# Designs tried in a protein design run: peptides against a protein of PDB entry 3V4L. Part 272

Target 1, 386 residues: chain A of PDB entry 3V4L
Amino acid sequence: GQPLAKDKVALLIGNMSYWEHPKLKAPLVDVYELTNLLRQLDFKVVSLLDLTEYEMCNAVDEFLLLLDKGVYGLLYYAGHGYENFGNSFMVPVDAPNPYRSENCLCVQNILKLMQEKETGLNVFLLDMCRKRNDYDDTIPILDALKVTANIVFGYATCQGAEAFEIQHSGLANGIFMKFLKDRLLEDKKITVLLDEVAEDMGKCHLTKGRQALEIRSSLSEKRALTDPVQGAPCSAEALVRNLQWAKAHELPESMCLKFQCGVHIQLGFAAEFSNVMIIYTSIVHKPPEIIMCDAYVTDFPLDLDIDPKHANKGTPEETGSYLVSKDLPKHCLYTRLSSLQKLKEHLIFTVCLSYQYSGLEDTVEEKQEVNVGKPLIAKLDMHRGL

## One batch from the design tools (peptide; made by RFdiffusion4, then SolubleMPNN)

Design b2_p26_4_s2 (from b2_p26_4, 10 letters changed)
Fold by OpenDDE base, seed 2:
Structure b2_p26_4_s2 (fold): chain B 386 residues (1-386), chain A 26 residues (1-26)
Amino acid sequence: as target 1 above (386 residues)
Amino acid sequence: MTPLEVSEEEAKKLEEEEKERREKLR
């Protein structure tokens, strides 16, 4: 019969806004497009942008809690990285220059922990460079991996080579994701699918002789990303996993705020990623005697590090949100919260209505405090230990 | 990843190819 997955879980990390390293662009688009494709494949997807070392460790720990016997686990990483002695290191956004193994996450350590979960399939998609880091002389003594016939690595490049992105367009993929996305939905053994992606990438004249996809696999079974999830969650562990994922993806409900002047505001929320949310405000009712009114959001928790100059924009694109802008209502003010993993408390903020009456020169302000609880990834308490 | 140096003409061609792909998927 066709193999069944007990469940399917993916962690996608895209690091681009490095503090001490060159900024990237592709991880934004790559994580977003891969999230949408994996959702069509019935994966529970956690998608995270711009994580620190600590936040990456916690994201991996929470991902490992979602893994169990017969579950398909997929880890995707797009960012800076290196490979020393066959060990792959993912570079956090707060990594020093130069970075070392002590500042980075070792993929083979994550694989060891995934093997302890008795997973049905382990897929690693690593869209990072595999050059040696000459500033890191550490030979990690990794414990011997268990002999499991269920591991697949898709490396965006071969050993000692770079993985490339094209920075001229603000919405360009990395070279790996450019080819992967066209085949990812195919009902093929994952190693066969990746081999076809390697052939397609090999035709790319831009990266020919500079980047080549490498597949490392122990996968003895015909497993595909299209493999159906085993029916209704009948185990307590499957129910817990479904509830944990649902909590990490719960948006605040849209609110209608009523002000004393008779103005009504719609407050809405949209997820761009598991740690990135857009707040939007719109005037849904205005008395005729009010000639002008705007609804601003302010007084955010300090943990979110929100610059007021980047809040309350007339378009989603002015916030840096280019991907979800088509699904957002028009004629709003937009604010992008890009660091929900830092939120220790409830998301409490102020909605400020500024308005003017016909024949009065002075603007009037009314304020309402809004508590929306812990949105999205903020429910996982990824800050536990800070 | 690292930035790939490409010509503006090659970058524009890749953007047009991606636009056509997105139009075929709609």
Scores: peptide ipSAE 0.425, ipTM 0.863, DockQ to the pose 0.640
Fold by OpenDDE base, seed 3:
Structure b2_p26_4_s2 (fold): chain B 386 residues (1-386), chain A 26 residues (1-26)
Amino acid sequence: as target 1 above (386 residues)
Amino acid sequence: MTPLEVSEEEAKKLEEEEKERREKLR
């Protein structure tokens, strides 16, 4: 019969805003586009940008809670990384310079934990450099992996080489994702799909002789990312998994705020990533006596590190949101919350209405506090260990 | 990942290709 997945779960991590290392750009676009493709493939996708070591560990732990017998697990990482002794290390945004294995996540450790879950398929897509880190002399003592015959690694580059991105445009992919995205929806065995991506990437004049896709597989079965999910959740565990994922992807409901002056504001929410949300405000009713009015959001929790200079923009793009802007309502003020994983409390903020009456020079302000609970990934409480 | 140095012409061409691709997918 056609192979069935018990479920399909993906964790996508894009690290760009490094503290001690060169900043990247492609991981934002790569994670976003891959998220949309994997959702079309009925994956439960957690998409996270700019994670610290602690946040990456927690994201992996939460991902492993979504894995079970016969579940397809996919881990994608775009960022800085290295390879020592055939072990792949993902570099968190807070990693020191130089970074070491103690500051990084070992992919082979994650694979071991995925094998303990008896997963149906384990796919790793590693869009990172595979150069040796000469500052890390640690020889990882890894436990022997089980022979599960269900492992696929797609490395964006070969051993000792770099994975490249193009930074000219804020909308450019990494070289790996540029070619992967064109094939990802094909109903092919995942290794065959990656071989086709390798051939397409091999034609790229920009990276020829500098980057080459490497496939490492023990996959003995014909499994594809297109393999259908087994129908209704047949176990209590599958129900719990579905509820956990749904909880991490619940947006706040749109709110209608009414001010004493008779202005009505619509407050809306959009997910860019599992840890990135756009807030938008729009004036839906204005009394004719009010000539001008704007609805600003302010007084965010300090743990979100919201710079007021980047809040309340006339376009999504001015917030740094280039990806979801086409799906947002027009003629709003936009604010981008990019660190929802840091939120310890409920998202409480103030909506400030500034307005002017016809024939009065002075602006009037009215304020309302809004509590939207824990949005998206903030519901998983990734910081409970601090 | 490492930044790839490309010419402005190559970068612009890649943007146009990506724009055209996104227009065909909608």
Scores: peptide ipSAE 0.440, ipTM 0.869, DockQ to the pose 0.684
Fold by OpenDDE base, seed 4:
Structure b2_p26_4_s2 (fold): chain B 386 residues (1-386), chain A 26 residues (1-26)
Amino acid sequence: as target 1 above (386 residues)
Amino acid sequence: MTPLEVSEEEAKKLEEEEKERREKLR
C-alpha cells in the first residue's frame, strides 16, 4: 500500500541577521515559500527567523516533542553553517566570531534524537555552506546512529563548497530553494525528487562548478512528502501534537477599539512566521468633526526590542514585511514584531489615537491598553531558561 | 550561505525569470 505518515511536522529555521557575521537575505524568502509549500503538503510547520543558540535549542526541543512513532519530521535550515568531520553545524545569529561547535547546533545530534522518537521519515534540508571551520578543532564524539533506513539529507551544496544566495533583490531565493520549490509538491520518493532538483540546479550557469546539491540517504521505503497523513488522530499523543501546534499558530482575535471621541479603530493581527507577527490598525469610523486621525501602537514589552522608528508604517514593506503584504488590509498603519520567541510575558501594548477637531489647532490624544496574551510561538515559552 | 556576485544584467534577468515563473503559476 502507499506509505502513510502518522503525522507530518516541519521545523524551518532561517538565520540572516547575524551579530558577528555577514548578514544574509534569502533565508527570509526561502523559509516563507517553503512554509507555504509544506502547508499544502499537510505539514504542521513551525517557521522561525533569526534565532540565538538558546532559541534554536528550544525550537529543536519543541520540534522533537511533536515527533512520535511513524511521524514524518522535516528540518530545514537556511543560514551560515559549516561541516567538520562529516558533522553539519547550524550557526545561530548570536554566534561569536569565530564560531565553534559549542556555539552551534549539530544536525547529527538532532538526527539521533529523532531516531529515538521512532519517526517514519527524517528529512534534513540544509541550505548552508559545507566548508570546514578551521577555528573548530573539536572532534564530536557522536554516539552510533541506529539503523532506521528512513533518513534523507538534501545538502544545498557538496562537501567543502558554498551554498549561494542572490542579494540584489529582497525577494530572491537562495539557489537551492529556487530549484527545490518547483518540484517540492511532486508525488515522488523524496530522494528522486531531490535528484531532479540536483539536475535542475546543475543547469544553473551562475553556480555551475561552484554549488552542487548532494543527496545522502538511507531510505529503504518509497516515502514522499506527499504521503497522506493517517486519518483522524486516534491517539492521545496525536491530539496533544495537534493542540501544541495549534497553540503555536493561534493569532490574537481582531479587536474593535472605541474611543471617547467616537473614533473606532480596527486592530488586526497577521502571522508572517511562527515568531513574526504584523499588527495593523485602521480607522473604521470617524466623526465628521474630526479632520485628522491616526492610531499608533506603542509601549511594547522591552523583550521584543521594538524600535519605535520602525513601528506604525504606512506600508507593510516599510516594516520589512515584503511577503504577506498582499494578504494584509490596505490603508492601515503596520508594525512588525519580529522576535515573538523573546516574549516572556503577555503582549501588552498601547493604542494611541491622535486626532484633530475641525477648527481646533491642538492635537488630542486618547490611549487604550491592549492585552492579546501570548501570540503564536510565544505560547511555547521558548525563553524559560533566561 | 554566501552572497553570489552577479552582474546587474544577470540580476535583472533572474528577476524577470522569477516574475515570468510566478505569472505562469497563477
Scores: peptide ipSAE 0.420, ipTM 0.867, DockQ to the pose 0.598
Fold by OpenDDE base, seed 1:
Structure b2_p26_4_s2 (fold): chain B 386 residues (1-386), chain A 26 residues (1-26)
Amino acid sequence: as target 1 above (386 residues)
Amino acid sequence: MTPLEVSEEEAKKLEEEEKERREKLR
């Protein structure tokens, strides 16, 4: 019969805003497009941008809590990385220069932990360089992997080579994702799908002889990303997994704020990623005696590190939100919260209304505090352990 | 990942191809 997944869970990490390393662009687009494709494949997707070492460890731990017997696990990583002695290391955004194994996440350690969960399929899609790091002489003593015959690695490049991105536009994919996204929805064994992606990449004149997809697999069964999820959650663990995922994707409800002057503001929320939310404000009612009226958001929690110069923009694109702008209402002020994983408390902020009456020179200001609880990934408390 | 240097012509062509693709998926 067709293989069944008990469930399907994906963790997607895109690191681009490195502190001590060259900034990337493709991880933003790659994580976004892959998230949308995996959702069409009935994956529970956690999508995270710009994680520190600590935040990456916690994201992996939370991902492992979503894994169980017969669950399909997919880990995608786009960012800086290296390979030493056949071990793949994902580089966090706070990694020092030079970075070492102690500053990075070892993919083979994650694989070991996934095998302990008795997963039905383990897929790693690694959109990173596989060059040796000459600053890291550490030979990790990895525990012996179990023979589970359910492992697939799709490396964006071959051993000792680079994985490329094209930085000319803010909407360009990495080379790997450019070809992967065309085939990801195909009902094929995952190794066959990746082999077709490898052939498509091999036709790319831009990267020919510089980047080649490598497939490493022990997958003995005909398993596909299209394999149906088992219908009813049959275990308490499956119910907990569904609830935990749902919590990580719960947006605040839209609010209508009423000010004393009679102005009404609509406050809305949109998810760009599991750790990235857009707040938008719009004037929905204005008394005719008010000639000018602006509503802006301020006083965010310090943990979010929100620069006021980047808040309250006239377009989503001015916030760095190039992907979701078409799904947002028009004629708002937009603020992007890009670090929701840092939020330890409830998201409390102020909505300020600045307005002017006809025939008065002085601007009047009214303020309302808003508490929206813990949005999205902030409900998982990924900061637990400090 | 590493930035790939491409010509302005190739860059523009890739942007047009991606735009056309996104228009066909709508």
Scores: peptide ipSAE 0.424, ipTM 0.862, DockQ to the pose 0.681

Design b2_p26_4_s3 (from b2_p26_4, 11 letters changed)
Fold by OpenDDE base, seed 1:
Structure b2_p26_4_s3 (fold): chain B 386 residues (1-386), chain A 26 residues (1-26)
Amino acid sequence: as target 1 above (386 residues)
Amino acid sequence: MTPLEVSEEEAKKLEEEEKKRREELR
């Protein structure tokens, strides 16, 4: 019969805003487009941008809590990385220069932990360089992997080579994702799908002889990303997994704020990623005696590191939100919260209304505090353990 | 990942292809 997945869970990490390393652009687009494709494949997707070492460890731990017997696990990583002695290391955004194995996440360690969950399929899609790091002489003693015959690695490049991105536009994919996205929805064994992606990449004149997809697989069964999820959750663990994922994707409800002057503000929320939310404000009612009226958000929790210069923009694009701008209402002020994984408390902020009456020179200000609880990934408490 | 240096002409062509694709997927 067709293989069944007990469930399908994906963790997507895109690191681009490195502190001590060259900034990337493609991880933003790659994680976004892959998230949308995996959702069409009935994956429970956690999508995270710009994680520190600690935040990456916690994201992996939370991902492993979503894994169980017969669950399909997919890990995608886009960012800086290296390979030493056949071990793949993902580089966090806070990694020092030079970075070492102690500053990075070893993919083979994650694979070991996934094997302990008795997963139905383990897929790693690694959109990173595979050059040796000459600053890291550490030979990790990895425990012997179990023979599970369910492992697939899709490396964006071959051993000792680079994975490329094109930085000319803020909306270009990495080379790997450019070809992967065209085939990802095909009902094929995952190794066959990746082999076709490898052939398509091999036709790319830009990267020919510089980047080549490598497939490493022990997958003995005909398993596909299209394999149907088993019906009603039959275990307590499956119910807990569904609830945990749902919590990580719960947006705040839209609010109508009423000010004393009679102005009404609509406050809305949109998810760009599991750790990235856009707040938008719009004037929905204004008394005719008020000639000018602006509503802006301020007083965010310090943990979010919100620069007021980047808040309250007239377009989503001015916040750095190039992907979801079409799904947002028009004629708002937009604020992007890009670090929801840092939020330890409830998201409390102030909505300020600045307005002017006809025939008065002085601007009047009214303020209202808003508590929206813990949005999205902030419900998982990924900061637990500090 | 590493930035790939491309010509301005190839860059513009790739941007137009991606724009066209996003218009066809709507």
Scores: peptide ipSAE 0.412, ipTM 0.852, DockQ to the pose 0.694
Fold by OpenDDE base, seed 4:
Structure b2_p26_4_s3 (fold): chain B 386 residues (1-386), chain A 26 residues (1-26)
Amino acid sequence: as target 1 above (386 residues)
Amino acid sequence: MTPLEVSEEEAKKLEEEEKKRREELR
């Protein structure tokens, strides 16, 4: 019969805003486009941008909690990375320069932990460089992997080579994702799908002789990303997974705020990623005696590092949100919360209405505090240890 | 990932190809 997945879970990490390393651009687009494709494949997707070492560890731990016997697990990483002694290291945004194995996440350690969950399929898609890090002489003592015959690595590049991105456009994919996205929905064994992606990428004149996809697999069964999820969650564990994923993707409800002046504001929320939310405000009712009226959001929790200069923009793009702008209401003020993983408390903020009456020169302000609880990934409490 | 150095002409050509592909997929 066709293989069935007990469930399908993906963790996608895109690191681009490095502190001590060159900034990247493609991880933003790559994680977003891959998220949308994997959702069409009935994956439960957690998508995270710009994680510290601690945040990456917690994201992996939460991902491992969603894994169980016969579950398909997919880990995608786009960012800086290296390979020493056949071990792949993902570099967090807070990694020092030079970084070492103690500052990085070892993919083979994650694979070991996934094998303990008795997963149905383990897919790693690693969009990172595979050059040796000469500043790290640590030989990881890895425990012997179990023979599970359900493992696929898709490396964006061959050993000792670089994975490339094109930085000219803020909407350009990495070279790997550019070709992967075209085939990802195909009902093929995952190793066959990746081999076709390798052939397509091999035709790219820009990276010919500089980047080549490598497939490393031990996959004894014909498993595809298109494999159907086994029917209604019949186990307590499957219900818990569904509830845990749902919690991590629950947006705040849209609110209608009524001010004393008779102005009504619609406050709305949109997810760009599991840790990135857009807040938008719109004037839905204005008395005719009010000539000018703007609704600003302010007084965010300090943990979110929100620069007021980047808040309350007239377009989503001015916030750095280029991807979800098509799905957002028009004629709003937009604020991008890019670090929801850092939120320790409830998201409490102020909506400030600034307005002017016809025939009065002075601007009037009214304020309302809004508590939206813990939005999206902030419900998983990824900061409990800091 | 590493930035790929491409000419402005190659970058424009890639943007046009990607734009055309997004129009053909709609």
Scores: peptide ipSAE 0.406, ipTM 0.852, DockQ to the pose 0.586
Fold by OpenDDE base, seed 2:
Structure b2_p26_4_s3 (fold): chain B 386 residues (1-386), chain A 26 residues (1-26)
Amino acid sequence: as target 1 above (386 residues)
Amino acid sequence: MTPLEVSEEEAKKLEEEEKKRREELR
């Protein structure tokens, strides 16, 4: 019979906005496109951008809570990274220059923890460089991995080589994701699918002799990303997993705010990633005696580090939201909250209405406080311990 | 990842190929 997954869970991390290292561009597009493809494959996807070391550790811990016996686990990482002595290190955005193993997440440590969950399949897709870090002489003493016949590594590049992105075009993928996305939906054994991606990438003249996909697998069974999820979640663990994922992906409901002057504002929310939300406002009713009327959002929690200069934009693109702009309503003001993982409390903010009456020179302001609770990933309390 | 240095012509060609692919998948 066709293999069944008990469930399918993916963690996708894209690090771009490094503090002490060169900024990247591809991880934004790569995480977004991979999220949409894995959702079509019935994966529960957590998608996160620009994580610190602490936030990456917590994201991995929350991902491991979603794993159980016979569950398919997929970890994707796009960012800076290195490989020392066959150990792969993912570099957080707050990593110092130079970074060391103590500032980074070891993928083989995550694999050990995934093996303890008795998962049905473990897939690692590592879109990072595999060059040695000469500033790190630490030899990690990893505990011996269990012999499990269910592990697949897709490395974007071979050992000692670089993984590339193209920064000249707006919204370009990394080289690995450019080829992976064309085959990801195919009903093939995951190792066969990755081998076909390796052949396609091998035809790329730009990266020929500089980047080559490496597949490392112990997978003894015919497992595919297309394998159906085993029916209704009958186990208590499957119910908990479904609730935990749903909690991390719950958007606030759209609101209609009514001001004393008779102006009505529609307030709406859209998810770009599990930690990135767009707030949009529109004037849906204005009395005829009001000649000018602007609605803006302000007074965000300090933990979100929202620059007012980047809030209340006339287009999603002016906020840095290029991917979801087609799915947003037009003629709004847009604000992008890119760090929802940092939110310790409820998302409380002010909607301010500035307006002018016909025949009055002075502007009038009305304010309304809005509490939308903990949106998306902020419900997981990824800051438990700071 | 590392930035790949490409010519403007190669970058434009890759963008046109990706645009065409997105139009064929709609």
Scores: peptide ipSAE 0.411, ipTM 0.847, DockQ to the pose 0.611
Fold by OpenDDE base, seed 3:
Structure b2_p26_4_s3 (fold): chain B 386 residues (1-386), chain A 26 residues (1-26)
Amino acid sequence: as target 1 above (386 residues)
Amino acid sequence: MTPLEVSEEEAKKLEEEEKKRREELR
């Protein structure tokens, strides 16, 4: 019969805004486009940008809670990384310079934990450099992996080489994702699909002789990313998994705020990533005696590190949101919350209406506090260990 | 990842290709 997945779960991590290392751009677009493709493939996708070591560990732990017998697990990472002694290390945004294995996540450790879950398929897509880190002399003592015959690694580059991105446009993919996205929806064995991506990437004049896709697989079965999910959740565990994922992807409901002056504001929310949300405000009713009015959001929790200079923009693009802007309502003020994983409390903020009456020079302000609970990834409470 | 140095002309061409692809997918 056709192979069935018990479920399909993906964790996508894109690290760009490094503290002590060169900033990247492609992981934003790569994680977003891969998220949309994997959702079309019925994956439960957690998409996270700019994680610290602690946040990456927690994201992996939450991902492993979604894994079970016969579940397809996919881990994608785009960022800085290195390879020592055949072990792949993902570099968090807070990693020191130089970074060491103690500051990084070992992919082979994650693979071990995935094998303990008896997963149906383990796919790793590693869009990072595979150069040796000469500052890390640590020989990882890894436990022997089980022979599960269900492992696929797609490395964006070969051993000792770099994985490249093009930084000229804020909408350009990494070289790996540029070719992967064109094939990802094909109903093919995952290793065959990656071989075709390797051939397509091998034709790229920009990276020829500098980057080559490497496939490492023990996959003995014909498994594809297109394999259908087994229908209704047949176990209590599958129900719990579905509820856990749903909690991490629940947006706040749109709100209609009414001010004493008779202005009505619509407050809306959109997910860019599991840890990135756009807030938008629009004037839906204005009394004719009010000539001008704007609805600003302010007084965010301090743990979100919201710069007021980047809040309340006339376009999504001015917030740094280039990806979801086409799906947002027009003629709003936009604010981008990019660190929802840091939120310890409920998201409480103030909506400030500034308005002017016809024939009065002075602006009037009215304020309302809004509590939207814990949005998206903030519901998983990834900080409970601090 | 590492930044790839490309000419402005190559970068612009890649941006136009990606724009066109996104228009064809809608």
Scores: peptide ipSAE 0.425, ipTM 0.858, DockQ to the pose 0.684

